# Peptides against a protein of PDB entry 5FRP: the designs that were tried, part 123

Target 1, 225 residues: chain A of PDB entry 5FRP
Amino acid sequence: VEWTESIPQIIATREDISKELNQALAKTFIDSDPRVRRTSVMIFNKVPVTEIWKNITNKAIYTSLLHLAREKHKEVRELCINTMAKFYSNSLNEIERTYQNKEIWEIIDTIPSTLYNLYYINDLNINEQVDSVIFEYLLPFEPDNDKRVHRLLTVLSHFDKKAFTSFFAFNARQIKISFAISKYIDFSKFLNNQESMSSSQGPIVMNKYNQTLQWLASGLSDSTK

## One batch from the design tools (peptide; made by RFdiffusion4, then SolubleMPNN)

Design b2_p21_2_s2 (from b2_p21_2, 9 letters changed)
Fold by OpenDDE base, seed 3:
Structure b2_p21_2_s2 (fold): chain B 225 residues (1-225), chain A 21 residues (1-21)
Amino acid sequence: as target 1 above (225 residues)
Amino acid sequence: SFEEEIEKKFKESLSSDEFTE
């Protein structure tokens, strides 16, 4: 009988510990020290997604994570962008939508919009990072057409107007890049053919090849800055 | 460090929940 009476207290104590932990963690995301904020973000990378969803129940933590995408501290921001994208992808793959986690999902579902909205900052480094995480985590290569479409629809379903606009712009750019790459390959094949190089078209193709390379290169942010 | 403490507390919290299921 005494053991049975202690169980509710133990459960309550565990809930209290969880609450305290969540409260403490929430504070770390807004800490003035970038190192503390960095560590907070890293929790999402170090802990399995299922455990994160189970143990981090404070909505403010997830909201704060998303806000760090616009963090002034470059390292924290970059880490956050990668982390949230990965977390989003992992969540889609591993976490079921339930009534209990609905409120957290409402926040997580805004990650794509949050990321696409970063394009409006018009920073080349940020743009490149966003491009990278989109290809890696948000809209990864998927050979299965149904899965690919489903993922795309999932991502788009929670877009705000700005995200849609940036998405279309991004797609337009991708088409251009794809076209440029295709042309690069064609030009390369042409240039590797000696007969073609000796033709009157040789210099013209060489020029186009160089222009294509320059265009492709210019799209890459100066990694040195 | 505060970071290590939080990580430790978090891990401890995770381990404690596994025993109650």
Scores: peptide ipSAE 0.029, ipTM 0.534, DockQ to the pose 0.024; fails the geometry check
Fold by OpenDDE base, seed 4:
Structure b2_p21_2_s2 (fold): chain B 225 residues (1-225), chain A 21 residues (1-21)
Amino acid sequence: as target 1 above (225 residues)
Amino acid sequence: SFEEEIEKKFKESLSSDEFTE
């Protein structure tokens, strides 16, 4: 009986602590110091997804996390992009959709759109990062066709118009890159054959090879920057 | 507790000299 009477107080105390923590965290995500913002983002990387969903109930925190993807500070932005993509994937895998968490899911479901909208910034480094996280977390390799299709449909189901446009552009780019790489390999094989190089086709293939290299190079960020 | 974990992770993140200005 005494234990039962203490439960409401414990719950109330925990709710109060949780509320205070949520309020404090919400402030750290908008702190002027990028180190503080970085640390805040890292919470989502270091804390299990199940515990985050359980204890972080302030919607503003999730909204702020998504907003940091467009932050000017490069390190924080890059961390945020990776973090939110991973968090999205983990959430899909580990968190059930319930009535209680519906409002948070409404925010989390916008992560794919948020990421695809980053392509409109037209920054090569950002584009490469977005490509990476899409492949790793949003649309990971899945040998099961049904699961793969289901994941794809889930990702697409919450796209805004801009995200759809960027998605199609991304796919088009991937096809082009794949084609270019394939051609590069073919050209390289041709050029490594001395007999082929001495043929009338040698100069033509060399030109195509150079064009392919130039195209590939233009799409890659300078690793030195 | 969740709070302790958050505090720990927060402190660990602040102590990581990995933040290059």
Scores: peptide ipSAE 0.026, ipTM 0.604, DockQ to the pose 0.034
Fold by OpenDDE base, seed 1:
Structure b2_p21_2_s2 (fold): chain B 225 residues (1-225), chain A 21 residues (1-21)
Amino acid sequence: as target 1 above (225 residues)
Amino acid sequence: SFEEEIEKKFKESLSSDEFTE
């Protein structure tokens, strides 16, 4: 009987401790010291996704995490972008959608949109990082067509208008790159043929080849930095 | 540091939850 009476108090105390911890953690995400903010983000990298979902129940923490994607401090921002993308992917893979976690999922489901909206900053470094995390975490290579389509639909289902626009722009860029590579190959084949190179079209093709190389180099050089 | 303390508290909180299941 005494044990049964102590259980509610223990649960209440744990809830209080958990609440206090969540409140304290929420403050660290908005701390003036970038080192504190960095450490806060690192929690999401160090702790398993299942434990994060279980123990971090304050919505403000998740909202603050997403907000740090626009942080002025480069290191914190870069860490945050990688962290939130990875966390999104892990959550999709490991966390079941329930009534109890619905409110947190509503926030987490905005991560793709949050990331795609970063393209509007028009910063090359940010764009490269967003490209990277999209390919690594949001829309990873998946040989199974059904799984790939399902993931794509999941990502797209929560896009705002701006994210859709960015998504299409990104895809358009990829198509252009693919086209440029294809043309590069064609031009290279043409130029390797001595008879074709000596033709009246030789100089024209050479010029197009050089333009294609320059375009590719300018686009790829940004991705290698 | 405050960061280390929070990380420690968070880890401790996580470990405590594992022992009560």
Scores: peptide ipSAE 0.029, ipTM 0.529, DockQ to the pose 0.024
Fold by OpenDDE base, seed 2:
Structure b2_p21_2_s2 (fold): chain B 225 residues (1-225), chain A 21 residues (1-21)
Amino acid sequence: as target 1 above (225 residues)
Amino acid sequence: SFEEEIEKKFKESLSSDEFTE
């Protein structure tokens, strides 16, 4: 009976500890020392996404993370950009949307816009990094067409006007490449099916396959120049 | 450092929650 009476106190203590931790962490994200800010960002890299969502409930922490994408300190900024992109991708894959986490999702859903808006800074290093994280985390290669389209729509659904403009300007090429690769895979599957190759569609698909390969080869060559 | 302490506390908090579930 006595242990049962202690349970509320233990729960309260844990809640207090969690609250204190969140408050302390929120302060570290805005610390004047770049090393402190860097360490704070690293928590998002070191801790599984499910545990972050469970334990970091202060929305200010997530907002602060997003703000660090425009940090003047290069190392912190670069780390933050990679971290938020990865965190976004992992969240989409592992975290369900519920009523309880809605407020956090509202912030996380702005990560794509936050990243695409960095193109307007017109910094070559930032642009290259944004390109990299888009390809790696936001719009990764997905062989399943439905999943790929769903991911794309999810990313675009929360775009502001500026992000949308940047998307078309800078990522149009990447989207085309992704689409071409998807088609290449489909064509390859078709070509590996002997029954399909013997059909009237066989020569047509072969032609499209060759055109796709040529386009990919030319596009990749241009990116290396 | 304060950062290391926060990281440690955070990890400890996470591990403690895993043991209590």
Scores: peptide ipSAE 0.029, ipTM 0.536, DockQ to the pose 0.025

Design b2_p21_2_s3 (from b2_p21_2, 10 letters changed)
Fold by OpenDDE base, seed 4:
Structure b2_p21_2_s3 (fold): chain B 225 residues (1-225), chain A 21 residues (1-21)
Amino acid sequence: as target 1 above (225 residues)
Amino acid sequence: SFEEEIEKKFEESLKSDEFTE
C-alpha cells in the first residue's frame, strides 16, 4: 500500500518510469488486498492524464483497470468505474492519437463498451453508477451540436453488440424518465390549481401523478443506498 | 407525434413494471 501510494509522486517527478516500475505497478492492480487495488486505481485520479499516458506504458495496467469494474469489492469497483469513465473523457480531451500510443488507445476505446456491459449484471447500484458516469463523463451535456455528435460517434465507434443493446436500452429509459419528469411537473401544476382539482379530471390526474411518482421512485435507485 | 409515441411507451412501461428490477 505504501509503495503504491508513492507512485503518483514518482510519476510526477520522473520523466520516464522504468519498465520494471510499470511491471510492479501492474501487479498492484491484481493484488489480493483491496486497499492496494484501491490505491492503484487512485493513481489514475491523482496523476494528470497526460502524465499517465506518458509514463504508464504497460498495457496490462490499463487492462487491469478495466477488469476492476467487475471486481467484488464494492468500494474498489465503484472507484474504478468512476475513474475509468473520467479517464476516458480526459483522454479524449487531452491525448492525441499517435502511432506510439495506438495500442493503449485500443484499450481505452473499449471503456464505453466495458461500462455499458455492466448493465448486464442487473445490479441497481451498478446501473445507477453507470448512468451517472455516462452523463458526467462519456456523454456529457454538450451544447455544441457538432461536438456532441462527434463525441457520440466516438463512443459508439468501438461498441460491441452488447454495448449497443445496452446503449439503446439506456436511451429508451432516459427518454421515458424525461417524459415522466415532464408529466410530473404538469401533474403537479394541475394539482396545485384548486379549480383544476375540483374538476372531474382531478382524481384522474392525482392517480396519474401517483403512478408517475411510483415509476420514478422504482426506476431511480435510492441515492441513499 | 414523437411525444405521443413516448407517452405510449411511458404508459406501457407503467404497466409492465419494466424498471422494477
Scores: peptide ipSAE 0.017, ipTM 0.490, DockQ to the pose 0.019
Fold by OpenDDE base, seed 1:
Structure b2_p21_2_s3 (fold): chain B 225 residues (1-225), chain A 21 residues (1-21)
Amino acid sequence: as target 1 above (225 residues)
Amino acid sequence: SFEEEIEKKFEESLKSDEFTE
């Protein structure tokens, strides 16, 4: 743990991290102590993305980071999911694709697929976290249409079949939520009109309103767990 | 229409409690 805690400072100050140091760092990601693994993940949060790409050249470190997204220890897993999503976004924004870093980019480009594949674990807490990091880091709000489309295409271009399926399922869910909200508003407007409530459609709309509200409430409750 | 398809899927989701996934 103490050794791993010193690594961010070493990376920030030294241009040439020895092969031996990279190998030692790679071992910390698979250490039996979750505190060591946690500290290893934190390196990617404490060190600027440009310095990580410059000094961490061992592919095994990046591969090991991605593997921690499925580890059993909840705290380390959650930290890893947030870290890799943020690291992906920062890399897209700050790191140019070169011949020298091609092999690392091949790994980093799999982060979106890695995250979307977590939906197949069928854990509500994991799903919520994946939803969060998608909106925050993978597909962030972008007012520029060209940039938004470019980011989307970049994310999709490296999807495996499972990630595509998950992506479409996620979008279908979002569309349903948006539709439900729209219907909620429409039903609310109808029910606020006394003449409409007294009509033959009143009871039907009231039932639909209650169903919509229940569906929305169920979805919101799951997102808070 | 697209709206009808979404409405149908929404109604199906209300019946199947699919939102829990």
Scores: peptide ipSAE 0.015, ipTM 0.472, DockQ to the pose 0.020
Fold by OpenDDE base, seed 3:
Structure b2_p21_2_s3 (fold): chain B 225 residues (1-225), chain A 21 residues (1-21)
Amino acid sequence: as target 1 above (225 residues)
Amino acid sequence: SFEEEIEKKFEESLKSDEFTE
C-alpha cells in the first residue's frame, strides 16, 4: 500500500519510470488486498492523463484496470468504473494518437465496450453507475454537432456485439437526451439574439425550443419512474 | 458497417440542421 501510494509522486517527479517500476505497479492491480487495488486505481485519478500516458507504458496495467470493473469488491469496482470512464474521456481530449502509443490506445478504446458489457451483470447499482459515467464521460454534452458525432462514432467504433446490444437497450434514451440538450442550447442562443428573434425564423425556433423543453421534461420524468 | 450508417445518419442530420438555420 505504501509503495503504491508513492507512485503518483514518483510519476510527478521522475520523467523516466523504469520498466521495473511499471512491472511492480502492474502487480498491485491484481493484489489480493483491495486496499492495494484501490490505491492503484487512484493513481489514475491523482496523476494527470498526460503524465499517465507518458510514464505508464506497461499494457498490463491498463488491461488490469479494465478488469477491475468486474471485481467483487464493490468500492474498488465503483472507483474503477468511474476512473476508467474519466480516463477514457480525458485521453480522447488530451492524448494524440501516435505510433508509439498505439498499443495502449488499443486497450483504452475498449473501455466503452467494457462499460456497456457491465449491463449484462443485471445489477441496478452497476447499471446506474454505468449510465452515469456514459453520460458524463463517454457521451458528454457537446454543443458542437460535429464533435458529438465524432465522439459517438469513436465510442461505437470498438464495440463488440454485446456492447452494441446494450447500447441500444440502455443508451438510446441518453443519446436522445444529449441531442435534446444540445438543441436546447442552440435554440436558446438563437432566441437570445434579438435580430434572430425578429426574423421569420423566430417563431419557428421558439416552437422548437418549447418542444425540446417538453421532451426533456417528459424524458426526465420517465427516468424517475 | 453500423458505424458508417450512423455516420451517414448524423451527416444527414447535420445537413438538415444546416438547412433549418
Scores: peptide ipSAE 0.008, ipTM 0.386, DockQ to the pose 0.019
Fold by OpenDDE base, seed 2:
Structure b2_p21_2_s3 (fold): chain B 225 residues (1-225), chain A 21 residues (1-21)
Amino acid sequence: as target 1 above (225 residues)
Amino acid sequence: SFEEEIEKKFEESLKSDEFTE
């Protein structure tokens, strides 16, 4: 535990983490002590994503992180689910895909599938957590349509069959909300243009705008129940 | 392509929405 707790500081201070350190760290993810596993997962939360990618080069660490999503120990599992989702999002935003990091990306790209596959455990607590991290990290609200679509396609591009099924079953609402918000923004922009409002499309867009607002209001209210 | 299939499925999923033109 104490050794693992020192790892974030080591990663932050050292430019070159040795192969030996990576190997040792990999072992901590499969340690019998849940406290050790927890501390190991916390490395991904405490260290900036760029530093993680730079210094953690052992693919087994990433694989082990993903495996902990099915951990029996509740605290470790919950932490892992949040951590991997956040790490995925941060990686997409901050890490360029290169030849050198391809093998790690191959693992990281499976995070969405890993998370969506957790729905098949049929545990209410897990489901709620997965829902939460999907909304927060995997498919966050993005007002830019191109960015939103790109993120969605990225998430879907590595789905297994089960993940696809779960995605359409559980996230159809999220997609609709995201789409509705996007349309709201588009309609708002249109309505703010006087020339557009004076066009034949003006009344149509105004109607769609109002419908979108109503739908969003109703949908958000249901999500709070 | 797989991407095209995903896009198609996405579009189909949106077609059921009242906001789709």
Scores: peptide ipSAE 0.000, ipTM 0.357, DockQ to the pose 0.025

Design b2_p21_2_s4 (from b2_p21_2, 13 letters changed)
Fold by OpenDDE base, seed 5:
Structure b2_p21_2_s4 (fold): chain B 225 residues (1-225), chain A 21 residues (1-21)
Amino acid sequence: as target 1 above (225 residues)
Amino acid sequence: SFEEKIEEEYLKSLSSDEFTE
């Protein structure tokens, strides 16, 4: 664990990381101790993206990172999901595609698909996290239309059929959520008005309000998990 | 943009309006 914890500093200070170090690092991602795996993932958070790309050249490390998205250990999995999404975004913004890094990019380009495929696990906690990282890192707000479209196309360009399906489902769900929230607000305003509540529509709106609330709540994760 | 409009229309088509039915 302590050895792995030292790696970020080494990567940040050295211009050339040995093949041996890369091999050793690759093993830490599959270590039986979740603390070691966690520390390994944290390297991608602590070290600047440019330094990661420069010094970590072993494909197995990147592949292993992506696999941790389905890690059984909750803390490691959650960290990994956030990490890979952020790393993907940073890479798109800061790393140029070259012949030398082509093989790594082939792996990194699968991050969006990897994340969207997590929806098929049908876990509410995972779904919420994936939703979050999509909005924050994969498809962030971009005021420039051309850049926004370009990012979207980049994300979609490497999707498999399942990823496309989940993508469309996700977007459809977001639209529904937005609509439901809008209705919730309208109903809430109505119910907070005493005159409206005393009207013949009062009971009807109350029922719709409850239904909307239940629907919204069903999409939220269980705090016990 | 044109692409955004197309996407919006497509997404609308995918969304079932369960709350208005």
Scores: peptide ipSAE 0.006, ipTM 0.348, DockQ to the pose 0.020; fails the geometry check
Fold by OpenDDE base, seed 4:
Structure b2_p21_2_s4 (fold): chain B 225 residues (1-225), chain A 21 residues (1-21)
Amino acid sequence: as target 1 above (225 residues)
Amino acid sequence: SFEEKIEEEYLKSLSSDEFTE
């Protein structure tokens, strides 16, 4: 743990990280101690993306990072999911594609697919987190339509079949959620009006309101887990 | 709505994978 904690400083101060250091770092990502794995993931949060690309050249590190998204240890997994999504976004924004970094990009380009494949775990907590990182990092708000489309195409260009399926499902779900929220608001407004409540539609709207609430609630994760 | 419930069930049906150890 202590060694791994020193890595950000080393990377920041040294332009040439040895092969041995990369190999040692690669081992920390598969360490049996989740604290070590966590610390390893944190390197990607503490070190600027440009420095990571420059100094971390062992492909196994990146592959292992992606793999941690599916590990059972909750804290490490959650950190990893956030980290890889952010790293992906930062890489797209700051790292040029060159011949020298092509092999690393081949791994990084799979991050969106890796994340979307997490929906198949069927865990509400994971799903919510994936939703969040997609919104924040993979497909962030972009007022420029051309840039937004370009980002979308970039994300989709490396999808496997399962990722495409989950992507479509995600979008379908988001549309439904948005619709449900809209209806919830409408129903709430209706129910807050006494005249409307006393009408023949009152009971019907109340029922729909309750159904909407139930559906929305069912999509939320248990905060105690 | 019924459609929303069906969509939710559909989405759940797509999910069957497990965590890696």
Scores: peptide ipSAE 0.015, ipTM 0.373, DockQ to the pose 0.177
Fold by OpenDDE base, seed 1:
Structure b2_p21_2_s4 (fold): chain B 225 residues (1-225), chain A 21 residues (1-21)
Amino acid sequence: as target 1 above (225 residues)
Amino acid sequence: SFEEKIEEEYLKSLSSDEFTE
């Protein structure tokens, strides 16, 4: 009987401790020191997704994580973008949607929109990173058609108007890139043939080849920055 | 740092919850 009477107090105490820890953690995400913010983001990489969902119940933490995607500090921003994309993917795979976690899911479901909205910053480095995390975590290769479609629909179901626009633009760009690469290959094959190079079409193809290369290169970020 | 301490405490808290189930 005494043990049973102590259980509510223990649970209450644990909840209070958990609440205090959550509050303290929430403050670290908005700390002025980027090292502190980085460390906070790293928690999402170090702790299993199931444990995060279980123990991090303060909505402000998740909101703050998403906000760091637009952080001015490059290292923190890049870490955050990768972290939130991975966390989204892991959550979809491992966390069941329940009534109890509905409010957190409402935040997590905005991660795809948050990422696609980064395209509007018009930064090549950010764009490349967003492209990368989309292919790696948001819309990974899935040979099963039903699973692939389901994932796609899940991602799209929470898009805002801007995210949809970015999504279509992204897809259009990918098609153009694929086309450009295909043409590059064709032009390269043509130029490798000496007889073709000596033909009247040689200079024309060379020009198109150079234009294709320039176009492809213009879409790449400067790796030296 | 205070943040490292919070991280450590948080991680400890998470690990401790695994042992109580």
Scores: peptide ipSAE 0.031, ipTM 0.424, DockQ to the pose 0.024
Fold by OpenDDE base, seed 2:
Structure b2_p21_2_s4 (fold): chain B 225 residues (1-225), chain A 21 residues (1-21)
Amino acid sequence: as target 1 above (225 residues)
Amino acid sequence: SFEEKIEEEYLKSLSSDEFTE
């Protein structure tokens, strides 16, 4: 643990991290002590993404990080999920794709799939966390349409079949919710107009309004299960 | 399987055009 805790400082201060250090670090990710594994994951949080890419060249470390997403130890797993999502986002923003880092990118590009595949565990806590990191790191709000599309395409381009299925399911649900909310707003506006309420369309809109509310309520209840 | 459930939910989401009408 103490050795692993020193690694962020070493990475921050030394430009040339030895092969030996990388090998030693790789071993810490598979250490039997969860505290050691946790500390190893924390390196990715404490060290700037550019420094990590520069100094951590052992692909096994990145692979091991991804594997910890399915860690039995809750704290390590949760930390890992957040860490890899953030690391992915930061990498996309700050790291250029070069021939030299291609092998690492091949691993990092699987992070979205790794995360979306966690939905298949069917754990509520994991699902909530994955939802959170998707919105926070993988597909954050981007006002620029071109950038948003580019990010989306980047995320999707390396999806396995399972991740793609999960993505579509999730996205379809979100689209439906968005549509329902939009309709709710429209119906509410209509119902607030007395002339509209007195029209032949009044009862029809009222019924649709109620149906929309029921659907929204049911969807919200399912999210709490 | 959970995969089947997700697929079923996805399929249900596609079939429930109740709001497109």
Scores: peptide ipSAE 0.015, ipTM 0.406, DockQ to the pose 0.028

